Peptides against a protein of PDB entry 6B9H. Designs and how they scored, part 63

Target 1, 151 residues: chain A of PDB entry 6B9H
Amino acid sequence: AELCESLLTWIQTFNVDAPCQTVEDLTNGVVMAQVLQKIDPAYFDENWLNRIKTEVGDNWRLKISNLKKILKGILDYNHEILGQQINDFTLPDVNLIGEHSDAAELGRMLQLILGCAVNCEQKQEYIQAIMMMEESVQHVVMTAIQELMSK

## One batch from the design tools (peptide; made by RFdiffusion4, then SolubleMPNN)

Design b2_p19_2_s2 (from b2_p19_2, 12 letters changed)
Fold by OpenDDE base, seed 5:
Structure b2_p19_2_s2 (fold): chain B 151 residues (1-151), chain A 19 residues (1-19)
Amino acid sequence: as target 1 above (151 residues)
Amino acid sequence: SEALRQQTQQFFQDLLAQS
């Protein structure tokens, strides 16, 4: 999906330790967890990160378990820190991500992370970084943000 | 298109102004 591919490119700008070259690399949630820690290390601290299992392999059950924890973290962050600024009427199906590597649903998950970045304390830096990306990616990101902020 | 580029840039500028 176009959304997933563009947001994958965006995720890669975080330069996390975990491999993040393909859609499948993101399905275990490890990259996403590391990105969230970069976005707000005070909230997504080491204790939170340690709840995400790193040795997952192809175990889709473990992937889904990680993804559920990450989704909960994102939603809690929106409620507790961001003041519920993100529209969550359509949540990603983490079962489809973990079991089938569904790119569309993964895109939705990454979109929620995008919402965290553009609303967090360091939102100015993340917005400026997006403005330096390829034009086509910027357009997709813009649309994704607009969808999140619409209420 | 150029128009789309300008609209996109303006969007992010507006977003920065709100931050």
Scores: peptide ipSAE 0.688, ipTM 0.943, DockQ to the pose 0.906
Fold by OpenDDE base, seed 2:
Structure b2_p19_2_s2 (fold): chain B 151 residues (1-151), chain A 19 residues (1-19)
Amino acid sequence: as target 1 above (151 residues)
Amino acid sequence: SEALRQQTQQFFQDLLAQS
């Protein structure tokens, strides 16, 4: 999926501790959780991050559990901090991500994280960083943001 | 294309202006 591939490239710019080279690397939610902590460490604090289990391996049940927590965190952040600026009517299916590494659904999850980044306190820095990415990636990211901001 | 590049860059510039 083009969305997932472009947003994976974007996620890689965060340079988190967890491996984030492949779609499979993102399916356990650890990378996403670490990215969210970078976006807003006051909200996604260490206590929150510690709820995400690491070293889940191929256990898709544990992956799904992590992904559910992350999705809830994103939605709560959107409601409590961002003022519901992002469109969440079509939520990612975390079951498909955890069990089948579904790239399309993963892309939608990453899109929600993108929404957090471009609306957070450091949104200027994240936007500027996106503007320095490859043109093809920028276009996909633009489309993704437009979709999120559409009312 | 160059037009697409300009359009994309303008989008993010506009987004920055809102920040």
Scores: peptide ipSAE 0.688, ipTM 0.943, DockQ to the pose 0.895
Fold by OpenDDE base, seed 3:
Structure b2_p19_2_s2 (fold): chain B 151 residues (1-151), chain A 19 residues (1-19)
Amino acid sequence: as target 1 above (151 residues)
Amino acid sequence: SEALRQQTQQFFQDLLAQS
């Protein structure tokens, strides 16, 4: 999916420790958790990150477990810190991500992380960084942000 | 297109202005 590919490129700019070159690399949630910690290390602290299992392999049950924790973290962050409410009917299906590496659903998850970045304390820095990316990626990111803000 | 580029850049400039 175009959304997933563009946001994967965006995720790569964080230079996290975990491999993040492919859609499959993101399905266990480890990269996403590390990105969230960079976005707000006070909220997504080491104690939170330690709840995410790093040695998952191809175990889709463990992937889903991680993804559920990450999704909850994002929702809690939006509610507690950003003062925003995400419509539950538009939430990504973490089962499809964990079991089938569904790029469309993964794109939705990354879109939520994008929402965190462009609304966090360091939002200006993240927005400026996006403005330095390839134009095609910027357009997809713009559309993704617009969709979030319309909810 | 150039128009799309300008629209996208303006979007992020507006977003920065309100941040």
Scores: peptide ipSAE 0.685, ipTM 0.943, DockQ to the pose 0.923
Fold by OpenDDE base, seed 4:
Structure b2_p19_2_s2 (fold): chain B 151 residues (1-151), chain A 19 residues (1-19)
Amino acid sequence: as target 1 above (151 residues)
Amino acid sequence: SEALRQQTQQFFQDLLAQS
């Protein structure tokens, strides 16, 4: 999916420790968790990150468990820190991500992370970084942000 | 297109201005 591929490119700019080259690399949630920690390390602290299982392999149940925790973290962050600046009505199906590596649903998950980035304390820097990306990626990101902030 | 690129850039400029 275009959303997933563009946001994967965006995710790669974070240079996290976990492999993040493919859609499959993101299905266990480890990359997402590390990205969130970079976005707001005070909220997504080490205690939070430690709840994410890193040695998941192909265990889709563990993937889903991680993804559920991450999704909850994002939603809680939106409520507690961001002041509900993103639309959480359409949530990604983490079951499809974990069990089937569904790119469309993964894209929606990454979209929520994008929402965290463009609303966090360092939002200006993240926005400026996006502006340096390829045009096609910027356009997808723009659309994704518009959807998130639409009420 | 060139117009789309400019519109996208303007979007992010506007977003920065809101920050």
Scores: peptide ipSAE 0.686, ipTM 0.943, DockQ to the pose 0.848; fails the geometry check

Design b2_p19_2_s3 (from b2_p19_2, 11 letters changed)
Fold by OpenDDE base, seed 4:
Structure b2_p19_2_s3 (fold): chain B 151 residues (1-151), chain A 19 residues (1-19)
Amino acid sequence: as target 1 above (151 residues)
Amino acid sequence: SEKKRKETLEFFKQLLEQA
């Protein structure tokens, strides 16, 4: 999916420790968790990160478990820190991500992370970084942000 | 297109102004 592909490219700019080259690399949630920690290490601290199981392999149940925790973290962050600035009514189906590597649903998950980045304390830096990306990626990101901010 | 590029750039500029 276009959203997933563009946001994967965006995710790669974080230079996290976990492999993040393919859609499949993101399905266990480890990359996403590490990205969130970079976005706000005070909130997504080591205690939070420790709840995300590493070395999940192909265990889709463990993937889903991680993804559920990440989704909860994102939603809690939005409510507690960001002041509910993003529309979280349409949530990604983490079951489809974990079991089937569904790119469309993964894109929606990454979109929520994008929402965290463009609303966090370092929002200016993240926005500026996006502005340095390929135009086609920027356009998709723009659309994704617009969707998040719409009420 | 150039129009699309301009539109996108303007969006992020405005977003920065809100930051």
Scores: peptide ipSAE 0.662, ipTM 0.935, DockQ to the pose 0.886
Fold by OpenDDE base, seed 5:
Structure b2_p19_2_s3 (fold): chain B 151 residues (1-151), chain A 19 residues (1-19)
Amino acid sequence: as target 1 above (151 residues)
Amino acid sequence: SEKKRKETLEFFKQLLEQA
């Protein structure tokens, strides 16, 4: 999916420790958890990150478990820190991500993380970084932000 | 297109203003 491909490119700019070259690399949630910690390390602290299993392999049950924790973290962050500025009426299906590597649903998950970045304390820096990306990626990111902030 | 590029640039400029 176009959304997933563009947001994967965006995720790669964080230079996290976990492999993040393919869609499948993201399905265990480890990359996403590390990205969230970079976005707000005070909220997504080491104690939070330690609840995400790193040795998952191809175990889709463990993937789903991680993804559920990450989604919960994102939603709590939105309510407690961001003041419910992002729309959550279309939540990603983490079962499809974990079991089937569904790119469309993964795109929705990454879109929520994008919402965290453009509304966090360092939002100005993340927005400026997006403006330095490829034009085609910028356009997809713009559309994704518009969808999140629409009421 | 040029229109698309300009629209995208203006969007992020406005977003920065809100930040």
Scores: peptide ipSAE 0.663, ipTM 0.936, DockQ to the pose 0.946
Fold by OpenDDE base, seed 3:
Structure b2_p19_2_s3 (fold): chain B 151 residues (1-151), chain A 19 residues (1-19)
Amino acid sequence: as target 1 above (151 residues)
Amino acid sequence: SEKKRKETLEFFKQLLEQA
């Protein structure tokens, strides 16, 4: 999926500790959790991050558990900190991500994280970073942001 | 295309103005 591919490239700019080269690398949620901590370390603090299991392997049940926690964190952050600035009517199916590595649904999850970045306290820095990416990636990111902000 | 490039650039410029 084009959305997932572009947002994977975007996620890689965060230089997190966990491997983040492939779609499969993202399915356990560890990369996503580390990215969220970088976006807002006061909200997604160490205590929150420690709730995400790191040694998941191929256990799709554990992946889904992590992904559910991450999705909840994103939605809570949107409500409590961002003031409901993103559209949460179309949520990713974390079961498909965890069990089947569904790229389309993973793209939707990464899109929500993008929403956090472009609305957080450091949103200017993240927007400027996106403007330094390849044109094709920028276009996909723009479309993704527009979709999130539309009501 | 140049049209898409300009559109994208303008989008992020406007987004920065709102930041």
Scores: peptide ipSAE 0.663, ipTM 0.936, DockQ to the pose 0.967
Fold by OpenDDE base, seed 2:
Structure b2_p19_2_s3 (fold): chain B 151 residues (1-151), chain A 19 residues (1-19)
Amino acid sequence: as target 1 above (151 residues)
Amino acid sequence: SEKKRKETLEFFKQLLEQA
Protein backbone atom coordinates (compact mmCIF):
# COMPACT_ATOMS: atom_id res chain seq x y z
CA ALA B 1 0.00 0.00 0.00
CA GLU B 2 1.31 3.42 -0.98
CA LEU B 3 0.19 4.97 2.28
CA CYS B 4 2.02 2.40 4.35
CA GLU B 5 5.17 2.65 2.24
CA SER B 6 5.38 6.41 2.50
CA LEU B 7 4.61 6.48 6.19
CA LEU B 8 7.15 3.75 6.84
CA THR B 9 9.71 6.05 5.25
CA TRP B 10 8.49 8.83 7.50
CA ILE B 11 8.65 6.62 10.59
CA GLN B 12 12.26 5.78 9.75
CA THR B 13 13.23 9.44 10.18
CA PHE B 14 12.63 9.11 13.91
CA ASN B 15 15.63 6.79 14.25
CA VAL B 16 14.11 4.77 17.07
CA ASP B 17 15.98 1.93 18.72
CA ALA B 18 13.71 -0.84 17.45
CA PRO B 19 14.14 -2.24 13.93
CA CYS B 20 11.93 -0.32 11.51
CA GLN B 21 12.99 -1.31 8.01
CA THR B 22 10.02 -3.45 6.96
CA VAL B 23 6.28 -3.66 7.40
CA GLU B 24 6.80 -6.75 9.53
CA ASP B 25 9.06 -4.77 11.85
CA LEU B 26 6.15 -2.51 12.73
CA THR B 27 3.56 -5.20 13.41
CA ASN B 28 4.49 -5.72 17.07
CA GLY B 29 3.91 -2.05 17.87
CA VAL B 30 7.29 -1.45 19.50
CA VAL B 31 8.47 1.03 16.86
CA MET B 32 5.17 2.86 16.99
CA ALA B 33 5.33 3.11 20.76
CA GLN B 34 8.86 4.51 20.63
CA VAL B 35 7.83 7.02 17.98
CA LEU B 36 4.90 8.18 20.08
CA GLN B 37 7.21 8.68 23.04
CA LYS B 38 9.41 10.91 20.90
CA ILE B 39 6.36 12.88 19.77
CA ASP B 40 5.18 13.56 23.32
CA PRO B 41 7.32 12.08 26.08
CA ALA B 42 5.25 13.72 28.79
CA TYR B 43 2.12 11.87 27.71
CA PHE B 44 3.65 8.71 26.32
CA ASP B 45 5.99 8.42 29.27
CA GLU B 46 8.02 5.51 30.56
CA ASN B 47 5.08 4.11 32.48
CA TRP B 48 3.03 4.03 29.30
CA LEU B 49 5.87 2.59 27.24
CA ASN B 50 6.49 -0.14 29.79
CA ARG B 51 3.03 -1.52 29.06
CA ILE B 52 4.20 -2.45 25.56
CA LYS B 53 5.90 -5.83 25.46
CA THR B 54 9.18 -5.66 23.57
CA GLU B 55 9.95 -9.36 23.18
CA VAL B 56 6.99 -10.46 21.11
CA GLY B 57 8.55 -12.54 18.35
CA ASP B 58 6.00 -14.05 16.00
CA ASN B 59 3.25 -14.25 18.59
CA TRP B 60 0.40 -12.52 16.83
CA ARG B 61 -1.71 -12.46 19.97
CA LEU B 62 0.95 -10.44 21.75
CA LYS B 63 1.28 -8.18 18.72
CA ILE B 64 -2.44 -7.50 18.77
CA SER B 65 -2.31 -6.82 22.50
CA ASN B 66 0.40 -4.21 21.97
CA LEU B 67 -1.39 -2.68 19.01
CA LYS B 68 -4.62 -2.33 20.96
CA LYS B 69 -2.78 -0.47 23.70
CA ILE B 70 -1.12 1.81 21.19
CA LEU B 71 -4.37 2.54 19.38
CA LYS B 72 -6.03 3.38 22.68
CA GLY B 73 -3.13 5.65 23.55
CA ILE B 74 -3.42 7.48 20.25
CA LEU B 75 -7.15 7.96 20.63
CA ASP B 76 -6.82 9.11 24.22
CA TYR B 77 -4.05 11.50 23.21
CA ASN B 78 -6.24 12.92 20.48
CA HIS B 79 -9.10 13.52 22.89
CA GLU B 80 -7.15 14.66 25.94
CA ILE B 81 -4.28 16.62 24.41
CA LEU B 82 -4.97 17.40 20.75
CA GLY B 83 -8.58 18.43 21.20
CA GLN B 84 -10.06 15.78 18.92
CA GLN B 85 -8.41 17.08 15.76
CA ILE B 86 -7.98 13.61 14.27
CA ASN B 87 -10.84 11.94 12.43
CA ASP B 88 -11.25 8.48 13.96
CA PHE B 89 -14.26 7.43 11.93
CA THR B 90 -12.31 4.63 10.30
CA LEU B 91 -10.00 2.93 12.77
CA PRO B 92 -7.29 0.49 11.77
CA ASP B 93 -7.99 -3.19 12.27
CA VAL B 94 -5.21 -4.17 14.63
CA ASN B 95 -6.14 -7.84 14.32
CA LEU B 96 -5.23 -7.79 10.65
CA ILE B 97 -1.99 -5.98 11.42
CA GLY B 98 -0.93 -8.38 14.15
CA GLU B 99 -1.99 -11.62 12.55
CA HIS B 100 -1.48 -10.93 8.85
CA SER B 101 0.83 -7.90 8.65
CA ASP B 102 -1.84 -6.13 6.63
CA ALA B 103 -0.10 -3.15 5.06
CA ALA B 104 -3.28 -1.21 4.39
CA GLU B 105 -4.38 -1.37 8.00
CA LEU B 106 -0.85 -0.63 9.17
CA GLY B 107 -0.94 2.45 6.99
CA ARG B 108 -4.06 3.59 8.81
CA MET B 109 -2.30 3.11 12.12
CA LEU B 110 0.74 5.11 11.00
CA GLN B 111 -1.60 7.78 9.68
CA LEU B 112 -2.96 8.26 13.17
CA ILE B 113 0.57 8.66 14.48
CA LEU B 114 1.20 11.22 11.75
CA GLY B 115 -1.78 13.10 13.08
CA CYS B 116 -0.21 13.16 16.50
CA ALA B 117 3.06 14.54 15.13
CA VAL B 118 1.56 17.36 13.10
CA ASN B 119 -0.62 18.48 16.01
CA CYS B 120 1.74 18.06 18.96
CA GLU B 121 3.77 20.73 20.74
CA GLN B 122 6.66 20.20 18.32
CA LYS B 123 4.42 20.14 15.25
CA GLN B 124 6.40 22.89 13.54
CA GLU B 125 9.57 20.82 13.65
CA TYR B 126 7.81 17.72 12.36
CA ILE B 127 6.16 19.62 9.53
CA GLN B 128 9.49 21.15 8.54
CA ALA B 129 11.09 17.72 8.58
CA ILE B 130 8.37 16.38 6.28
CA MET B 131 9.07 19.25 3.90
CA MET B 132 12.62 17.93 3.57
CA MET B 133 11.50 14.48 2.45
CA GLU B 134 11.18 13.23 -1.12
CA GLU B 135 8.42 15.06 -2.96
CA SER B 136 6.44 11.91 -3.70
CA VAL B 137 6.43 11.04 -0.02
CA GLN B 138 5.44 14.59 0.89
CA HIS B 139 2.42 14.34 -1.36
CA VAL B 140 1.22 11.12 0.22
CA VAL B 141 1.76 12.58 3.67
CA MET B 142 -0.20 15.69 2.69
CA THR B 143 -3.11 13.57 1.51
CA ALA B 144 -3.00 11.56 4.72
CA ILE B 145 -3.09 14.70 6.85
CA GLN B 146 -5.97 16.13 4.84
CA GLU B 147 -7.95 12.95 5.34
CA LEU B 148 -7.34 13.00 9.09
CA MET B 149 -8.40 16.59 9.59
CA SER B 150 -11.44 16.59 7.32
CA LYS B 151 -14.96 16.19 8.65
CA SER A 1 5.07 17.56 -11.69
CA GLU A 2 5.67 21.19 -10.86
CA LYS A 3 1.99 21.63 -10.20
CA LYS A 4 1.93 18.85 -7.63
CA ARG A 5 5.13 20.12 -6.05
CA LYS A 6 3.74 23.62 -5.70
CA GLU A 7 0.45 22.39 -4.26
CA THR A 8 2.26 20.30 -1.68
CA LEU A 9 4.58 23.14 -0.74
CA GLU A 10 1.70 25.53 -0.26
CA PHE A 11 -0.16 23.01 1.86
CA PHE A 12 2.68 22.64 4.32
CA LYS A 13 3.36 26.37 4.37
CA GLN A 14 -0.24 26.94 5.37
CA LEU A 15 -0.01 24.18 7.93
CA LEU A 16 3.05 25.87 9.43
CA GLU A 17 1.16 29.12 9.69
CA GLN A 18 -1.38 27.33 11.84
CA ALA A 19 1.34 25.92 14.08
Scores: peptide ipSAE 0.663, ipTM 0.937, DockQ to the pose 0.875

Design b2_p19_2_s4 (from b2_p19_2, 9 letters changed)
Fold by OpenDDE base, seed 3:
Structure b2_p19_2_s4 (fold): chain B 151 residues (1-151), chain A 19 residues (1-19)
Amino acid sequence: as target 1 above (151 residues)
Amino acid sequence: MEELRRETREFFERLLAEA
């Protein structure tokens, strides 16, 4: 999916420790958790990050478990910190991500993380970073932000 | 393509101004 590929490129700009080259690399949630910690380390602190299992392998059950925790974290962050600026009525299907590496649903998850970045305390820095990316990626990101904040 | 680039740039400039 174009959304997933563009946001994968965006995720790669964070230079996290976990491998993040392919869609499958993101399905265990480890990269996403590390990105969220960079976005707001006071909220997504070490205690939160330590709840995400890092040695998951191909165990789709463990992937889903991690993804559920991450989704909950994003939703809680939206309600508690961001003032519900992210539209969360259509949630990604973490089962499809964990079991089937579904790129469309993964794109939706990354879109929620994008929402955190462009609404967090360092939103200015993240917006400026996006403006330095390839034009095609910027357009997809723009559309994704508009969708999050339109409802 | 130029119009799309302009619209995208202006979107983020507005978003940045509101930040």
Scores: peptide ipSAE 0.684, ipTM 0.941, DockQ to the pose 0.830
Fold by OpenDDE base, seed 5:
Structure b2_p19_2_s4 (fold): chain B 151 residues (1-151), chain A 19 residues (1-19)
Amino acid sequence: as target 1 above (151 residues)
Amino acid sequence: MEELRRETREFFERLLAEA
């Protein structure tokens, strides 16, 4: 999916410790959790990150468990910190991500993380970084942001 | 394509102005 591939490229700019080269690398949620910690380390602190299981392997049940925790964290962050700026009427299906590595649903998950980045305290820095990316990626990111902000 | 490039740039410039 174009959304997933473009946002994977964006996720790679965070330079997290976990492998993040492929769609499969993101399905256990570890990369996403580390990205969220970079976005707001005061909210997504070490105690929060430690609840995400590492060394999951191919265990789709553990993947889904991690993804559910991450999705909850994103939604709570939106409501408690961002002031409900993200449109979450269509949530990603974390079961499809964990069990089938569904790229379309993963794209929607990454879209929610994008919403956190462009609305957080350091949103100016993240927006400026996006403006330095390839034009095709910028266009996909723009569309994704527009969908999030529309009510 | 040139028009799309301009629209994308202006979108993020507006987004920065609101930040």
Scores: peptide ipSAE 0.685, ipTM 0.942, DockQ to the pose 0.853
Fold by OpenDDE base, seed 4:
Structure b2_p19_2_s4 (fold): chain B 151 residues (1-151), chain A 19 residues (1-19)
Amino acid sequence: as target 1 above (151 residues)
Amino acid sequence: MEELRRETREFFERLLAEA
């Protein structure tokens, strides 16, 4: 999926500790959790991160559990910190991500993280970083942001 | 392609201006 691939490229710019080269690498939620911590370490603090299970392997149940926690964290962050600036009418199906590595649904999850980045305290830095990416990636990211901001 | 690039650039420039 174009959305997932472009946002995967974007996620890679965070240089997190967890492997983040493939779609499969993201399905356990560890990369996403580490990215969120970089976006707002005060909110997504160590206590929050510790609730995300590492070393889940191919256990799709554990993946889904992590993804549910991450999704909740994103939604809570949007409500409590960002002032509900993200359109959360269409939520990713974390079951499809965890069990089937569904790229389309993963893209939607990454899109929510993108929403956090472009609305957080460091939004200027993240926007500038996006502007340095490949043009095709920028266009997909733009579309993704527009969808989040639309009512 | 040039138009697409311009539109994308202008989008993020506006987004930065609002940040």
Scores: peptide ipSAE 0.686, ipTM 0.942, DockQ to the pose 0.821
Fold by OpenDDE base, seed 2:
Structure b2_p19_2_s4 (fold): chain B 151 residues (1-151), chain A 19 residues (1-19)
Amino acid sequence: as target 1 above (151 residues)
Amino acid sequence: MEELRRETREFFERLLAEA
């Protein structure tokens, strides 16, 4: 999916420790958790990160467990820190991500993380970084942000 | 294409201004 691919490219700019080259690399949630920690280390602190299982392998049940925790973290962050309401009817299906590596649903998940980045304390830096990316990626990111704002 | 580029740039510029 275009959304997923563009946001994967965006995620790669964070230079996290976990592999983040493919869609499959993101399905266990480890990269996403590390990205969230970079976005707001005070909220997504080490204690939070330690709840995410790192040695998951191909265990889709563990992937889903991680993804559920991450999704909850994102939702809580939006409500508690960003003061934003999220449309629950459009939440990503973490089961499809974990079990089937569904790129579309992964894109939705990454979109939520994008929302965190462009609304966090360092929002200006993240926005500026996006503006340095490829034009095609910028356009997709813009659309993704607009969708978040409309929900 | 150029119009799309401008639109995108202006979007993020506005977003920055609001940040």
Scores: peptide ipSAE 0.685, ipTM 0.941, DockQ to the pose 0.843

Design b2_p19_3_s1 (from b2_p19_3, 12 letters changed)
Fold by OpenDDE base, seed 4:
Structure b2_p19_3_s1 (fold): chain B 151 residues (1-151), chain A 19 residues (1-19)
Amino acid sequence: as target 1 above (151 residues)
Amino acid sequence: SSELQEILQQLQAAIEAKR
């Protein structure tokens, strides 16, 4: 999916430790968790990160478990820290991500992380970084932000 | 690309205004 591919490119700008070159690399949630920690290390602290299993392999049940924790973290972050500035949105189906590497649903997940970035303490820096991205990716990212923030 | 960047700047301003 276009959304997933563009947001994968965006995710890669974080330069996290975990491999993040393919859609499959994101399905275990480890990259996403590390990105969230970079976005807000006070909230997504080491204790939170330690709840994410890193040795997952191809175990889709473990992937789903991680993804559920990450999704919960994002939703809690939106509620507790961001002040619910992200509109009610169709939640990603983490089962499809974990079991089938569903790119569309993964795109939705990454879109929520994008929402965290553009509302976090360093939101200005993340927006500026987006403004420096390749135009086609930039457009998709911008549209994704607009979808999250506009009612 | 400059037009898109301007839109992103407007988006940035809109996000800030919601705070």
Scores: peptide ipSAE 0.119, ipTM 0.718, DockQ to the pose 0.098
Fold by OpenDDE base, seed 1:
Structure b2_p19_3_s1 (fold): chain B 151 residues (1-151), chain A 19 residues (1-19)
Amino acid sequence: as target 1 above (151 residues)
Amino acid sequence: SSELQEILQQLQAAIEAKR
């Protein structure tokens, strides 16, 4: 999906330790967890990150377990820190991500992370980073932000 | 490109205004 591909490119700008070259690389949630820690290390601290199992291989059950924790973390962060209600926003199906590497659902998950970035304390820094990206990617990211703002 | 960057700036301002 175009959304997933562009947001994968955006995710790569975080330069996390985990491999993040393909859609499949994101399905275990490790990259997403590391990105969230960069966005707000005080909230997504080491204790939170340690709940995400690393090196799960192709075990889709473990992937789903990680993804559920990440989704919960995102929702809690929006509620507790950002003061933003997103319960009416379409949530990703983490089962489809973990078991089938569904790009559309993964795109929705990455869009939620984008929401965290553009609303966090360092929001200006992340907006600036987006402004420096390739134009075709900027268009997709901009559209994704617009969707988040419209709810 | 310049217009797109301006739109992104406007989006950020709008996000901040809604919080």
Scores: peptide ipSAE 0.129, ipTM 0.724, DockQ to the pose 0.097
Fold by OpenDDE base, seed 5:
Structure b2_p19_3_s1 (fold): chain B 151 residues (1-151), chain A 19 residues (1-19)
Amino acid sequence: as target 1 above (151 residues)
Amino acid sequence: SSELQEILQQLQAAIEAKR
């Protein structure tokens, strides 16, 4: 999916330790958890990160378990820190991400992380980074932000 | 494009105004 591909490119700008070159690299949630820690290390601290299993292999049950924890973290962060700035819409189906590497649902998950970045304390830096991206990717990212913030 | 950059700047301002 176009959304997933563009947001994968955006995720790669964080330079996390975990491999993040393919869609499948994101399905265990480890990359996403590391990105969230970079976005707000005080909230997504080491204790939070340690709840995410890193050696899951192809075990889709463990992937789904990680993804559920990450989704909960994002929703709690939006409520407790961001003040419900993200528009309410259909949440990603983490079962489809973990079991089938569903690109559309993964795109939705990455979009929520994008929402965290552009609303966090360091939002200025992340918005500026987006402004430096390749135009076609930038357009998709911008549209995704607009969808999140529309009310 | 320059137009896209302007839109992103406007988006940034709008996001800040909502916080």
Scores: peptide ipSAE 0.121, ipTM 0.720, DockQ to the pose 0.099
Fold by OpenDDE base, seed 3:
Structure b2_p19_3_s1 (fold): chain B 151 residues (1-151), chain A 19 residues (1-19)
Amino acid sequence: as target 1 above (151 residues)
Amino acid sequence: SSELQEILQQLQAAIEAKR
């Protein structure tokens, strides 16, 4: 999906330790967890990150377990820190991500992370970085932000 | 494009205003 591919490109700008070249690389949640830690290391601290299993392989059950924890973290962060700025729409189906590498649902998951970035303490830094991205990717990211912030 | 960047700047301002 266009959303997933564009947000994958955006995720790659974080330069995390985990491999993040393909959609499959993101399905275990490790990259997403590391990105969230960069966004707000005080909230997504080392103790939180250590709850995410890193050696998952092809075990879709473990992937889903990680993804559920990450989704919970994002929702809690939105409520506790961001003041519920993200629109309350359909949440990503982490089962489809973990079991089938569903790009559309993964895109929705990454969109929530984008919401964290553009509302966090360092939001200006992340918005400036987005403004320097390739135009086609920039357009998709902008549209995704608008969708999240719409009332 | 310059138009897209202007929109993003407006979006940044709007996001900050909501906080």
Scores: peptide ipSAE 0.114, ipTM 0.719, DockQ to the pose 0.099

Design b2_p19_3_s2 (from b2_p19_3, 11 letters changed)
Fold by OpenDDE base, seed 5:
Structure b2_p19_3_s2 (fold): chain B 151 residues (1-151), chain A 19 residues (1-19)
Amino acid sequence: as target 1 above (151 residues)
Amino acid sequence: SSELQAILEQLQQAIEAQR
């Protein structure tokens, strides 16, 4: 999916330790957890990160378990820290991500992380970085932000 | 594009509103 591909490119700008070159690399949630820690290390601290299993291999049950924890973290962060700045809409189906590597649902998950970045304490820095991206990717990312923040 | 420019302007406004 176009959204997933563009947001994968955006995720790669964080330079996390975990491999993040393919859609499948994101399905275990490890990259996403490391990105969230970079966005707000005080909230997504080491204790939070340690709840995410890193050696899951192809075990889709473990992937789904990680993804559920990450989704909960994002929703709690939006409520407790961001003050409900993200518009309410259909949440990603983490079962489809973990079991089938569903690109559309993965795109929705990455969009929520994008929402965290552009609403966090350092939102200005992340927005500026997005504005420097290649135009075609930038367009998709910016449209995704608009969708999240539209009321 | 005009669409992208409009989104950029809206995002700038959103940033200012959150200050």
Scores: peptide ipSAE 0.101, ipTM 0.715, DockQ to the pose 0.103
Fold by OpenDDE base, seed 1:
Structure b2_p19_3_s2 (fold): chain B 151 residues (1-151), chain A 19 residues (1-19)
Amino acid sequence: as target 1 above (151 residues)
Amino acid sequence: SSELQAILEQLQQAIEAQR
């Protein structure tokens, strides 16, 4: 999906330790967890990150377990820290991500992370980084942000 | 929010400037 592909490119700008070259690389949630820690290390601290199992391989059950924790973290962050500034009416199906590497659902998960980035304390830094990306990616990211703001 | 809207405007302007 175009959304997933563009947001994967955006995720790669965080330069996390975990491999993040393909859609499959994101399905275990480790990259997403590391990105969230960069966005707000005070909230997504080491104690939180340690709840995400690493080296899960192709075990889709463990992937889903990680993804559920990450989704909960995003929703809690939106409620507790961001004051519900982004919409979460369309939640990603983490089962489809973990078991089938569903790009559309993964795109929705990454969109929620985008919402965290553009509303966090360092929002201007992340916006500037987006403004330096390739135009086609910028278009998709901008549209994704607009969707998060829509009621 | 107004702040996020301003961010969107900045991004839109940047995209248009590249065309």
Scores: peptide ipSAE 0.157, ipTM 0.759, DockQ to the pose 0.799
Fold by OpenDDE base, seed 3:
Structure b2_p19_3_s2 (fold): chain B 151 residues (1-151), chain A 19 residues (1-19)
Amino acid sequence: as target 1 above (151 residues)
Amino acid sequence: SSELQAILEQLQQAIEAQR
């Protein structure tokens, strides 16, 4: 999906340790967890990150377990830190991500992470970085932000 | 484009105003 591919490009700008070249690379949640730690290391601290299993392989059950933890973390962060600025009436189906590498649902997951970035303490830095992205990617990211912030 | 840039700047301002 266009959303997933554009947000994958955005995720790659974080330069995390885990491989993040393909949709499949993101399905175990490790990249997403590392990105969240960069966004807010005080909240997504080392103890939180250590709850995410890093050696998952093709085990879709472990992928889903990780993704559920990450989704919970994002929702808690939105409630506790961001003041519920993110529209979460439609949550990603982490089962489809873990079991089938569903790009559309993965896009929704990455969109929530985008919401964390543009509302966090360092939101100015992330917004400015987005403004410098390639136009086609920038457009998709902008639209995704608008959707998240809509009431 | 210049139009997209303007929209993103407006978006940034709107997000900041909500905080």
Scores: peptide ipSAE 0.096, ipTM 0.711, DockQ to the pose 0.099; fails the geometry check
Fold by OpenDDE base, seed 2:
Structure b2_p19_3_s2 (fold): chain B 151 residues (1-151), chain A 19 residues (1-19)
Amino acid sequence: as target 1 above (151 residues)
Amino acid sequence: SSELQAILEQLQQAIEAQR
């Protein structure tokens, strides 16, 4: 999916420790968790990160478990820290992500993470980073932001 | 918010300038 591919490119700019080259690389949630920690290390602290299992392999049950924790973290962050700036539209189906590597659903999760980035304390830095990305990616990212913030 | 609207406008302007 175009959304997932563009947001994967965006995720790669965080230079996290976990592999993040493919959609499959993101399905265990480890990259997403590490990205969230970079976005707000005070909220997504080491204790939170330690709840995410890092060695899941192909175990889709463990993937889903991680993804559920991450989704909850994102939603809680939006409500507790971001002040409901991100609208609760269609939530990603983490089961499809974990079990089938569904790119469309993964894109929706990455979009939520994008929402965290553009609303966090360091939002201006992330906006500047987006402005440095390839134009086609910029368009998708901007559209994704607009969708998140649309009332 | 007004801040986010400004951000989106900045992004749009940057994209347009890049073209």
Scores: peptide ipSAE 0.133, ipTM 0.746, DockQ to the pose 0.712

